# Designs tried in a protein design run: peptides against a protein of PDB entry 5D63. Part 211

Target 1, 292 residues: chain A of PDB entry 5D63
Amino acid sequence: SLRRGIYHIENAGVPSAIDLKDGSSSDGTPIVGWQFTPDTINWHQLWLAEPIPNVADTFTLCNLFSGTYMDLYNGSSEAGTAVNGWQGTAFTTNPHQLWTIKKSSDGTSYKIQNYGSKTFVDLVNGDSSDGAKIAGWTGTWDEGNPHQKWYFNRMSVSSAEAQAAIARNPHIHGTYRGYILDGEYLVLPNATFTQIWKDSGLPGSKWREQIYDCDDFAIAMKAAVGKWGADSWKANGFAIFCGVMLGVNKAGDAAHAYNFTLTKDHADIVFFEPQNGGYLNDIGYDSYMAFY

## One batch from the design tools (peptide; made by RFdiffusion4, then SolubleMPNN)

Design b2_p28_3_s3 (from b2_p28_3, 18 letters changed)
Fold by OpenDDE base, seed 4:
Structure b2_p28_3_s3 (fold): chain B 292 residues (1-292), chain A 28 residues (1-28)
Amino acid sequence: as target 1 above (292 residues)
Amino acid sequence: MKDWKISTQEELDAYEKELFEKLAKVES
């Protein structure tokens, strides 16, 4: 079953993603096919899938940018019915905004069926152009029509997944204690992470003994990421991944504070030095504490 | 390794205290 998370939803047939036009929060904003750039944020194309309790394989899809939800207009079962962004809530009972998402017959892609109408999210005519119509359309689960098949590229990790990534890392101290602050984390590309770092002013910040040293840099980075998240996205129920670690050197006589994020495949962590913006697989310390 | 979910203000406060104590060991 599809896990709760933030997804970039890509058509199985053409290089188009499900896009909320202009990221608008207005009710009735068209959801369309749009080109995307791999390994970038793709602002209007991220969707938080929230599983509905006690309804198998059924979700709401909240646009991360607008905070609105994927909505089948009037819940109509007519082929060609508009799929739009519309105000809603994560656990709505409105069948216009409830989507059953299960694997297609190919075992890799998903189909997105409206819970009420039983029609499927369809990239009309497989049109790869920007702004191509996405609509509810008749179909069946076993059909191979790529217009109705979607890859769900997971862009987030759960706290458990982050925990697992940390646990796999060799630079964790035996006394490690981790503190999980949120439940789901959007994992940023390093380029975006770095840009936030640059915009924070940290590159120009002066190290000063105790008054503004490693811990201040690390916390400032996390604060910058937090603010970036708050300023960038209207959806709730997730955070932007940026960890803080305290580590001790091998000798046990020196400690450092630093950041970390997750690798692209979400399987590992990579350390980030906020004092110079460097990414390292080995920062020279073993973490005895993290919060993220 | 142990991880703790911080879900209450009390837990946050306790964590902050712990963090401060640990940060006392940070040298650079």
Scores: peptide ipSAE 0.011, ipTM 0.451, DockQ to the pose 0.056
Fold by OpenDDE base, seed 1:
Structure b2_p28_3_s3 (fold): chain B 292 residues (1-292), chain A 28 residues (1-28)
Amino acid sequence: as target 1 above (292 residues)
Amino acid sequence: MKDWKISTQEELDAYEKELFEKLAKVES
């Protein structure tokens, strides 16, 4: 079953992703096929899947950028019915915005069925062109038509997954205590993470004893990421991953504050030094405290 | 744990040097 999370949704047949055109929050904005760049943020192509309680395999899909929801126009079962962005809520009862998402017959891709109409999200004619129509279309769960098959590339982690990644890292002190601040985290590409760091002013910040030292840098980075998230996305119910750690060196005579993020595969953490923008597998400290 | 933060510029410089030597390959 599909987990709650943020997904980049890619067609199984052609290199096209489900895109909210221009990221517009206007009701009726077309959802279309669009090219994407691997390992980038793909702004208009991220969708928060929120599972509906007590309705098996059924979700709302909120566009992360616009904060609007995937909506089958008028809930029509007619083939070719437009799929648009529309205002809504995560736990709506509106069947126009409820999507049953389950594995296709190939066991890797998913199909997206409208709960009410029982039609499927379809990249019309498998058109790989930017702006290609995505519509509701008749189909069955067992059909092999790639127009209706989608890969769900998970772009976020749960707090539990983040916790597990931390626990696997060899640079965690025996006295480690972690504090979870949110439930679901968008994991940024390092390039984006670095850009936020640059834009924060930290590269030009002066280290000063006690008044602006390691903890201030680390917290400033955390704050910068938080602000970036608030300024960039209209959807709610998720955070941007950026951790803060306190660590002690092997000798036990020095401590440091630093940041960390997750690797591309979300299985491990990588340390980030906010004083110089470096990514490190070993920052020279073992963490005894983290919050993220 | 007690706090033994890096408290001097000299310590920071030494730390930075070590960090750069250990710099991981940046993922994209």
Scores: peptide ipSAE 0.025, ipTM 0.550, DockQ to the pose 0.094
Fold by OpenDDE base, seed 3:
Structure b2_p28_3_s3 (fold): chain B 292 residues (1-292), chain A 28 residues (1-28)
Amino acid sequence: as target 1 above (292 residues)
Amino acid sequence: MKDWKISTQEELDAYEKELFEKLAKVES
């Protein structure tokens, strides 16, 4: 079944993603098909899928940017019914905002069925143009119509997945202790991560013995990412991934504080030096502590 | 950068524990 997480939802037939128009938080804002750019944040096209307890394969879909929820207008079963952003809550009982999401017949894409109406989220006519209508439409689970098939590209990791990525990295000290701060993390592209670093002022910060050295840089980076997250997204229930590590060199006579993030496939970590903005597979230290 | 030695496992554990307690206090 689909895991809780943040997803970029792409049509199986054409290169369009489910987009909340202008990222608006207004009730009734159209959800439309829109082009996307791979390996970018795609601001208005990220959706937090929250599973409903005791209701199999059923979720709310919260737009990360607006904090509003995917909503079938009036819960109507009529083909062509608008799908919009609307205020809601993660565990609502409103069937207009409850979506059963299961694999399609092809075994790779998903179909999104409204819990109440039993109609499916449909890219009308498979229109690949920006602003194309997305609507509830009659369908079946076994139908092969690509207008109703969607790829769910996971853009986040759970704390457990992050923990696993750290555990298999070769630059972890035998005494390592990790401390998990959140449950689900949006993983940023390096370009976005770097931009946050630049905007934080850290590139112009001066290293000073003890008063502003490696730990201050690393914590400042994490704080900058946290603030960026708070300022950028209206949805709750997730964090932005940015780890802090304390590491020791091979000789055990020098220590360093640094950051880390996850690789594109979320399977590994990459180290980030906040003093110069560099990404490294080997930072020269083995981590004995991390928090993220 | 720190240039002190991590001499024993016990010292490291104590240090980590201290840091954990500080974090826990902030969360409470």
Scores: peptide ipSAE 0.012, ipTM 0.410, DockQ to the pose 0.320
Fold by OpenDDE base, seed 2:
Structure b2_p28_3_s3 (fold): chain B 292 residues (1-292), chain A 28 residues (1-28)
Amino acid sequence: as target 1 above (292 residues)
Amino acid sequence: MKDWKISTQEELDAYEKELFEKLAKVES
C-alpha cells in the first residue's frame, strides 16, 4: 500500500504533474495539470498523503504549499466534475476529500479514486498544457487509460528510512547514538539546501574559537532550514530534513560538528560542511551522535 | 547503532544534557 509521505504526482501518459493553481489556499482553487522540472521543489505540486485509520488504501491529499486538500466538487459522480483545493483536515470524514489510492493494472502507476463517487482523478484528454483540466471521471481499476494513471514519486523519507541511510554509511562511530526529532521529512535538492545556506548568512560568518565554531555553524544551518520550512509551507505534519552530527577523527584527538542530508535516491547520506558549503562523502570524522 | 525518538520534554532535556556532555568529553 502507499506509504504516508510527500509525493510529486505525475501523469503516466504525459509529462504533467498535479498542480494546485498558483498555490492558492482559496476554496475552489482549480487543481490542474502543469509542467514540472526534475530535481527541483515544484512548489505547488507537492502533496502530503495521510492514510485514514481503518479505511484501507484511503488518504487525504494535502497540498504542501497551500495547506488545502484535494476535493471533488460536491462529490459528484458526473464525468468532468472539477477537482479543486478546499479547506479540510487530515482525518476528515468528508467523502469529497477522501481518495482511495491503489496500484493500477500496470503495477507501477497508481489510480486515485474518490471514496464517495467512485470516479477517478483524470487528466482530461491527456492534455499536457499548463492549466489542463483535472476532473473526476468514470473508470475502473483495471483500465489502462493513462489519463487516470499517476506515478507517485516520493519526495520525503520517514525517520526510519533516514535511520537506515545513516546505518549504511561507513563513517559512523561505534558509539553512535541518534536522536529522531520528527516523523516525516521533505528531502531538499542540494541546490535548494545550498540556497538556504547562502541566505542564512553563514557564508559570511567568521569562525571564532569556541564562541562561534563548528557546532554554531552546524546548528545555525539546521535553524535556517527549519525556519525556511516554516515560512515556505502551510501544511503540517512534516519537517525539512537537515541533520546535525558530532564526529571524532580516526586518531581520536579532534572533534567536529557538521550537517548532513540525504542523497537524491534517499538511500545514503551526504555530509555538508556549513563553514564552506561543501558536500562530502567523507568529511574526515566518524559520527558518534546525530539529531535530525 | 541506536536511534531514539524525542517525543517528550523530559526526553528533550535529557538529550540536550547528553549532547553537551558528549561534546565536552570529546573536545577535552
Scores: peptide ipSAE 0.009, ipTM 0.434, DockQ to the pose 0.053

Design b2_p28_3_s4 (from b2_p28_3, 18 letters changed)
Fold by OpenDDE base, seed 3:
Structure b2_p28_3_s4 (fold): chain B 292 residues (1-292), chain A 28 residues (1-28)
Amino acid sequence: as target 1 above (292 residues)
Amino acid sequence: MKSWNISTQEELEAYEKELLEKLKKVES
């Protein structure tokens, strides 16, 4: 079963992703096929899948950027019916915005079926062109047509997954206590994380004893990421991953505050030094406290 | 500091070492 999370949804047949055109929040904005760049944010192509309670394998799909929802126009079962962005809510009862998402016959990709019409999200003619039509189309769960098969690349982690990644890291102190602040986290590429760091002004900030030292840098970075998230995305119900750690060195005579994020595969953490913008597998400290 | 273009594990280790040295300096 598909987990709650943020997904980049890619066609199984061609290198095209489900894209909300121009990221517009206007009702009726076309959802189209569009090229994407691996290991980047792909701003208009991120979708928060919210599972509907007590309805098996059924979700709303909220565009992260616009805050609008994937919507089958008029809920029509007619082949070729437009799929658009439209205002909605995560737990709507509107069948135009309810999508049953299950594995395809290949066991890797998913199919996206409208709950009401029972038609499937279709990249019409498998067109790989930017702006290609995505529409509701007749189909079955078992057919192999790649026009209706989609890879769900998970771009977020749950708090539990983050906790697990921390737990298996070798640089965690025996007295470690972690504090979870949110439930689901968009994990940023390092390039984006670094850009936020640069834009925060931290690269020009000076270390000053007590008044602006390691903890201030680490908190400032987290604050910058939080603000970036708020300013960048209109969807709710998720956070941007940026952790803060307090650590002690092996000798136990020095402490440090620093940041951390997750690796690309979401299985591990990597440390980030906000005083110089560096990423490290070993920052020289074992964390006794984290919040994220 | 100037960012390194990390493409190998060896480069990463060298980068980390440099960062650690700088970190110790800042903490002093």
Scores: peptide ipSAE 0.011, ipTM 0.480, DockQ to the pose 0.031
Fold by OpenDDE base, seed 5:
Structure b2_p28_3_s4 (fold): chain B 292 residues (1-292), chain A 28 residues (1-28)
Amino acid sequence: as target 1 above (292 residues)
Amino acid sequence: MKSWNISTQEELEAYEKELLEKLKKVES
């Protein structure tokens, strides 16, 4: 079953993703096919899938940028019915906004079926052009039509997954205590993470004994990421991943505060030094405390 | 433990030196 999370949803037939046009939060905004750039944020193309309790394989899909939901216009079962962004709630009972998402016949891609109409999200004619129509269309679960098959690329991690990634890292002290602050985290590309760091003013910040030293830099980075998240996305129910660690060196006579994020595959953590913007697999300290 | 974090200039300089060395290894 598809897990709760933030997904980039890509057509199985052509290099096109499900895009909320212009990221607009207006009711009725077209959802369209659009090109994407791998390993980037793809702002208008991220969707939070929220599973509906007690309804198997059924979700709402909230556009991360606009905070609106994927909506089959009037819930119509007619082929060609528009799929739009529309205001809603994560646990709505409106079948226009409920989507059953299950594996296609190829075992890798998914099909997205409207719960009410039983039609499928379709990239009309497999059109790869920007702005191509996405609509509800008749179909079956076992059909192989690529117009209705979608790859769900996970762009977030649960707190449990993040915890597991930390646990696998060799630079964790035996006395480590981790504190989880949120439930689901959008994992940023390093380029975006770095840009947030640059925009925070930290690159020009002056180190000062105790009054603005390593812990202040680390906390400032986390605060900057938090603010960036709040300012960038209208959807709720997720956070932006940016951790803070306190670590001790091998000799046990010095300690440091630093940040960390997750690697591209979400399987490991990478350390981030907020004093110079560097990424390191080994920062020279073993973490005895983290919060994220 | 001498310091609970990097709170002195000497500690910072030592740390920066260490990071620089590590960075060189990663970038090489």
Scores: peptide ipSAE 0.030, ipTM 0.652, DockQ to the pose 0.070
Fold by OpenDDE base, seed 1:
Structure b2_p28_3_s4 (fold): chain B 292 residues (1-292), chain A 28 residues (1-28)
Amino acid sequence: as target 1 above (292 residues)
Amino acid sequence: MKSWNISTQEELEAYEKELLEKLKKVES
């Protein structure tokens, strides 16, 4: 079953992703097929899937950028019915915005069925062009038509997954205590993470004893990421991953505060030094405390 | 063990100084 999370949703037949046109929050904004760039944010193409309690395999899909929801126009079962962005809520009862998402017959892709109409999200004619129509269309779960098959590339991690990644890292002190701040985290590409760091002013900040030292740098980075998240996305119910760690060196005579993020595969953490913008597999400290 | 629960300012200055020196090595 599909887990709660943020997904980049890619067509199984052509290199096209489900895109909210111009990222507009206006009701009725077309959802279309659009090209994407691997290992980037793909701003208008991220969707938060929120599972509906007590309704098997059924979700709302909130566009991360606009904060609007995938909506089948008038809930119509007619083939070719527009799929649009529309205002809504995560746990709506509006069947126009409820989507049953399950594995297709190929076992790797998913199909997206409207709960009410029982039609499927369809990249019309498998058109790979930017702006190609996405519509509700008749279909069956076992049909092999790639127009209605979608790969769900998970772009976020749960707090549990983050915790597991930390636990696997060899640079964790025996006294480690982690504090989870949120439930679901968008994991940024390093390029984006670095850009936030640059924009924060930290590259030009001077280390000063106590008044602005390692903890200030680390917390400033965390704050910068938080602000970036708030300024960039209209959807709620998720955070941007950026951790803070306190660590001690092997000799036990030096301590440091630093940041960390997750690797692309979400299986490991990588350390980030906010004083110089460096990514390190070994920062020279073992963490005894983290919050993220 | 030096940690964030350091009892004196002197101890704090010591480990921060060490950290600073480490950072200089990274940047050089």
Scores: peptide ipSAE 0.017, ipTM 0.505, DockQ to the pose 0.078; fails the geometry check
Fold by OpenDDE base, seed 4:
Structure b2_p28_3_s4 (fold): chain B 292 residues (1-292), chain A 28 residues (1-28)
Amino acid sequence: as target 1 above (292 residues)
Amino acid sequence: MKSWNISTQEELEAYEKELLEKLKKVES
C-alpha cells in the first residue's frame, strides 16, 4: 500500500513526470508530462498523496506548489478526458479528485485509477515532450501499457521514519530525547538546503559569545528553512525537514548546537554545521536532544 | 558527564555557566 507522502511521479515508459503546468493554482490548469532533473526539487512535479480513511488504496493528490488537486474533468470515463489541477480538499468526497493507486502488474510501478470513472491516468501516446497530454483513459489493472504506469518516488519522510534514521545513527547519546514537530517532511537535496543557508545571511553572520553563537546559528537555519517552505509551497500538511540538535562530545566536557538533515535514501541523517555550511557524517558530538 | 541536582536558582545559573563554557570551548 502506498504510504502518505510527497512523491515525484515518473512515467514508467519515458523520462517524463506528472507536472502541473506552470504551477498554476487556477482551476482547470492542465496536468502534463514534463522532463525532470533527478535529485532536484522539480517544483511543479511534487504531489502530496493523502490517503482517504476507510477507502482502500485511495488518495487525493495535492500539487505541492499550487495547493490544488489532481482532478478528472467532470469525472468523465471517456478516453482522453482532461486531468487538471483544481481546488479541493485533502479528504474530499468528490470522485473527480479521488484516485485509487495500486501496484501495476510489474510489481514496481503504480497505476492511478480515478475512483469514480475507473479510468486511469495516461500519458497520451507515451509522449515524452514537455507539455504532453495527460488524460483519463480506459484500462485495466493488469494491463502492461507503460502509458499508464508510474513510479512513485518518495521525496518525504514520516516523523517515524525520521525518528528511525536518528535512532540508528551512531552519534546519538544515551540520554537522547527527540521532539517531533510535524508528521511528514519534504527532504531537500543538499544543494537546496545549502542555498537556503546562503540566502539566510548566516554565512555572513558573526559569531559572538553567547549572544549569537552555535544555538543561534542552528535555530536561525531552521527558521530560514521554515520560512522558505512557507514562501515556496501552497500545499499544507507537511513540513520541510531541518532538525536542530544539541550534542555533547565523548568526554562530556564540550557541547554544541547544530543542524541535521536526511541522506538521499532517507535511511540516515547527516549533520550540518550552520556556522560554515558543512555537511558531516561525524560532527564530533553525540546528540542528547533534537527537535525537527 | 557531570551530573547535576539542581534545586535552586543559584545551582541553575552555575550549571548554565558551565554549559556556556563548554560551548565556548567548542566554538573558540
Scores: peptide ipSAE 0.007, ipTM 0.429, DockQ to the pose 0.069

Design b2_p28_4_s1 (from b2_p28_4, 13 letters changed)
Fold by OpenDDE base, seed 5:
Structure b2_p28_4_s1 (fold): chain B 292 residues (1-292), chain A 28 residues (1-28)
Amino acid sequence: as target 1 above (292 residues)
Amino acid sequence: APPKMDDAETATSLSGTVKSTPLNDASL
């Protein structure tokens, strides 16, 4: 089944993503097809899929930017029924906002069926233009129609996946203690992570012995990312990935505090030095503690 | 002088592996 997470949802036929128009939180805001830029945030095109307890393969889809939910207008089963953003809750019982999401017949893409109407999310005519209509449309699970097939590109990791990535890294001390702060994390592109670092004022911060040293830099970076998350997104139930580590060198006579994030494939971590904005595969320390 | 890239004060609490669960913040 589809895991809980944040997804960029791309049409299987054309290079178009499911977009909440203007990221608006207004009820009835159109959901449309829109172009996207790979390896970027794609602000209006991120959706938190929340699995409904005890309802197989069924989710709400919350737009990260607006905090509103994908909604089939009036729950109508008519072909061409608008799909919009609408106020809601993650565990709603409203069938207009409940979506059964399962693999299509091709085994790679998904279909998105409205729970109530049994119609499918359809990129009307496979139109690749910005603002193209997305609607509920008649269909079946086994049809090959690319207008109703979607790739779910996962943009987040669970705390368990983050833990597994850390555990695979060779720069972890045998006495490592990890503290998990959240359940699901949006993983930022390095360009965005670096921009947050720049905007934090850390590039201009002066190192001072004990009073503003490595731990202060690392904590300031995490605080900056946390604030950026709160200021950027209206949806709840996720965090922005930014870890803090304490590490000891191989000689055991020096320690350091630094940040880390996940690699693009989410399989490993990369270290980030908040004193200079550098990304490193080896920072010269083995982590004995992290929180993230 | 260039800033230090390490800090001896962080070399504390080298204890065994402990895993935690996500923290919850209840809306009041």
Scores: peptide ipSAE 0.030, ipTM 0.571, DockQ to the pose 0.071; fails the geometry check
Fold by OpenDDE base, seed 3:
Structure b2_p28_4_s1 (fold): chain B 292 residues (1-292), chain A 28 residues (1-28)
Amino acid sequence: as target 1 above (292 residues)
Amino acid sequence: APPKMDDAETATSLSGTVKSTPLNDASL
């Protein structure tokens, strides 16, 4: 089954993603097909899938940017019914905003069925143009029609997945203790993470012994990412991934505070030095404490 | 060279086990 998480939802037939037009929070804002750039945020094209308790394979889809939900207009079963953004809640009972999401016949893509109407989210005519209509359309689960098949590219990790990535890293001290702060984390591309670092003012910050040293830099980066998340997204129920670590060197005579994020495949961590903006696979320290 | 913290000695025990503890709502 599809897991709770943030997804970039891409058509299986053409290089088009499910886009909330202009990221608008207005009720009735069209959801459309739009081009995307790999390894970027794709602001209007991120969807938080929240599984409905006791309803198999059924979710709400919250647009991360607008905080509105994917909605089948009037819940109509008519082919060509508009799919729009609309105000809602994660655990709504409104069948216009409930989507059954299961694997398609190809075993890699998904189909998105409206719970009430039993119609499927369809990229009308497989149109790859920006602003192409997305609508509810008649279909079946076994049909191979690429207009109704969607790849769910997961852009987030659970706290358990983050914990597992840390546990696989060779630069963890035997005394390590981790503290999990949130349940689900949007993982940023390094370019975005670096831009937040630049915008924080940390590149111009002066290191000063004890009064503004490694821990201050690492905490300031965490705070900057948290603030960026709050200012950028209207959806709730997720965090932005940015860890803080305390580490000791191999000699045991020095300690350091630094940040970390996840690799693109979410399988590993990469260390980030907030004093210079560097990404490293080995920062020269083994972590004895982290919070993230 | 990266700046160094003075309290490294408090983390030098090799007898520890890797632990992860989620914070509860009352701690946040």
Scores: peptide ipSAE 0.031, ipTM 0.543, DockQ to the pose 0.065
Fold by OpenDDE base, seed 1:
Structure b2_p28_4_s1 (fold): chain B 292 residues (1-292), chain A 28 residues (1-28)
Amino acid sequence: as target 1 above (292 residues)
Amino acid sequence: APPKMDDAETATSLSGTVKSTPLNDASL
């Protein structure tokens, strides 16, 4: 089954993603096929899938940027019915905004069925051009039509997945205590994470004994990421991944505060030094505390 | 008691102000 999370949703037939045109929050904004850049944030193409309690495999899809929801216009079962962004709520009862999402017959891609109309999200004619029509269309779950098959590339992690990634890292102290602050985290590409670091002013910040040292840098980075999240996205119910760690060196005579994020595959953590913007697999410390 | 925090300075860079990707990148 599809997990709660943030997804980049890519057509199985052509290199096109489900895009909310211009990221507009206006009701009736077209959802269209659009090109995407791998390993980037793809601003208008991120969707928070919120599972509906007690309704199997059924979700709302909130556009992360606009905070609006994927909506089948008037819930019509007519082939070619527009799919748009529209105001809504995560746990709506409006069947125009409820989507049953299950594996296709190929076992890799998903199909997206409107709960009410039973039509499927279709990239009309498999058109790979920017602005290509996405519509509700007749179909079946077992049909192999790639116009109605979508890869769900997960761009977020649960707190449990983050915890598991930390637990696999060799640079965790035996006394480690982690504190989870949120439930779901958008994992940023390193380029975006680095840009937030640059924009924070930390690169120009002067280290000063006790008054602005390693802990201040690490907290300032986390605060910068949090602010970036709040300023960048209109959707709620997720955080931006940026951890803080306290670590002790092997000699046990020095401690350090630093950041960490997840690797691209979300399986491991990578350390980030907020004093220089460096990514490291080994920062020279074993973490005894983290919060993220 | 936990050890004292490391007081070592590290190298820094210049700050930027432009996001890594434009807000309209997915729609261009």
Scores: peptide ipSAE 0.034, ipTM 0.552, DockQ to the pose 0.195
Fold by OpenDDE base, seed 2:
Structure b2_p28_4_s1 (fold): chain B 292 residues (1-292), chain A 28 residues (1-28)
Amino acid sequence: as target 1 above (292 residues)
Amino acid sequence: APPKMDDAETATSLSGTVKSTPLNDASL
């Protein structure tokens, strides 16, 4: 089954993603096919899938940027019915905004069926052009039509997945305690993470003994990422991944505070030094505490 | 000046086992 998370949703036939036009929060904003750039944020093309309790394989899809939901206009079963952004809630009972999402017959892609109408989200004619129509269309679960098949590229991790990545790292102290602050985390590309660091003013900040040292740098980076998240996205129910660690050296006579993020595959952590903007696989410390 | 990479503080909180403690955001 599809897990709760943030997804980039890509057509299985052509290099087009499900895009909320202009990221607009207005009711009735068209959802369209649009080109994307791999390993970037793709702002208007991120969707939070929230599973509906006690309704198998059924979700709402919240656009991360606008905070509006994928909506089948009037819940119509007519082929070519508009799919739009519309105001809603994560656990709505409105069948216009409820989507049953299951694996297609190929076992890799998904199909997205409207709960009420039983029609499928369709990239009309498989059009790869920017602004191509996405609509509700008749179909079946077993049909191989690539216009109705979508790859769900997961752009987030759960707190449990983050915990598992930390637990696999060799630079964790035997006394480690982790404090989980959120449930689901958007994982940023390193380029975006570095840009937030630059924009925070930390590259120009002066290290000062005790009054502005390693912990201040690490906390300032986390605060900058948190603010960037709040300023960038209108959806709720997720955070931006940026951890803080406290570590001790191998000799046990020095401690350091630093940041960390996840690797692209979400399997491992990478350390980030907020004093110089460096990414390291080994920062020279074993973490005894983290919060993220 | 190059950044100073150490806090010069010793780890005093070295107690316990590897545990994750969830914080419930709804209670904050």
Scores: peptide ipSAE 0.025, ipTM 0.548, DockQ to the pose 0.072; fails the geometry check

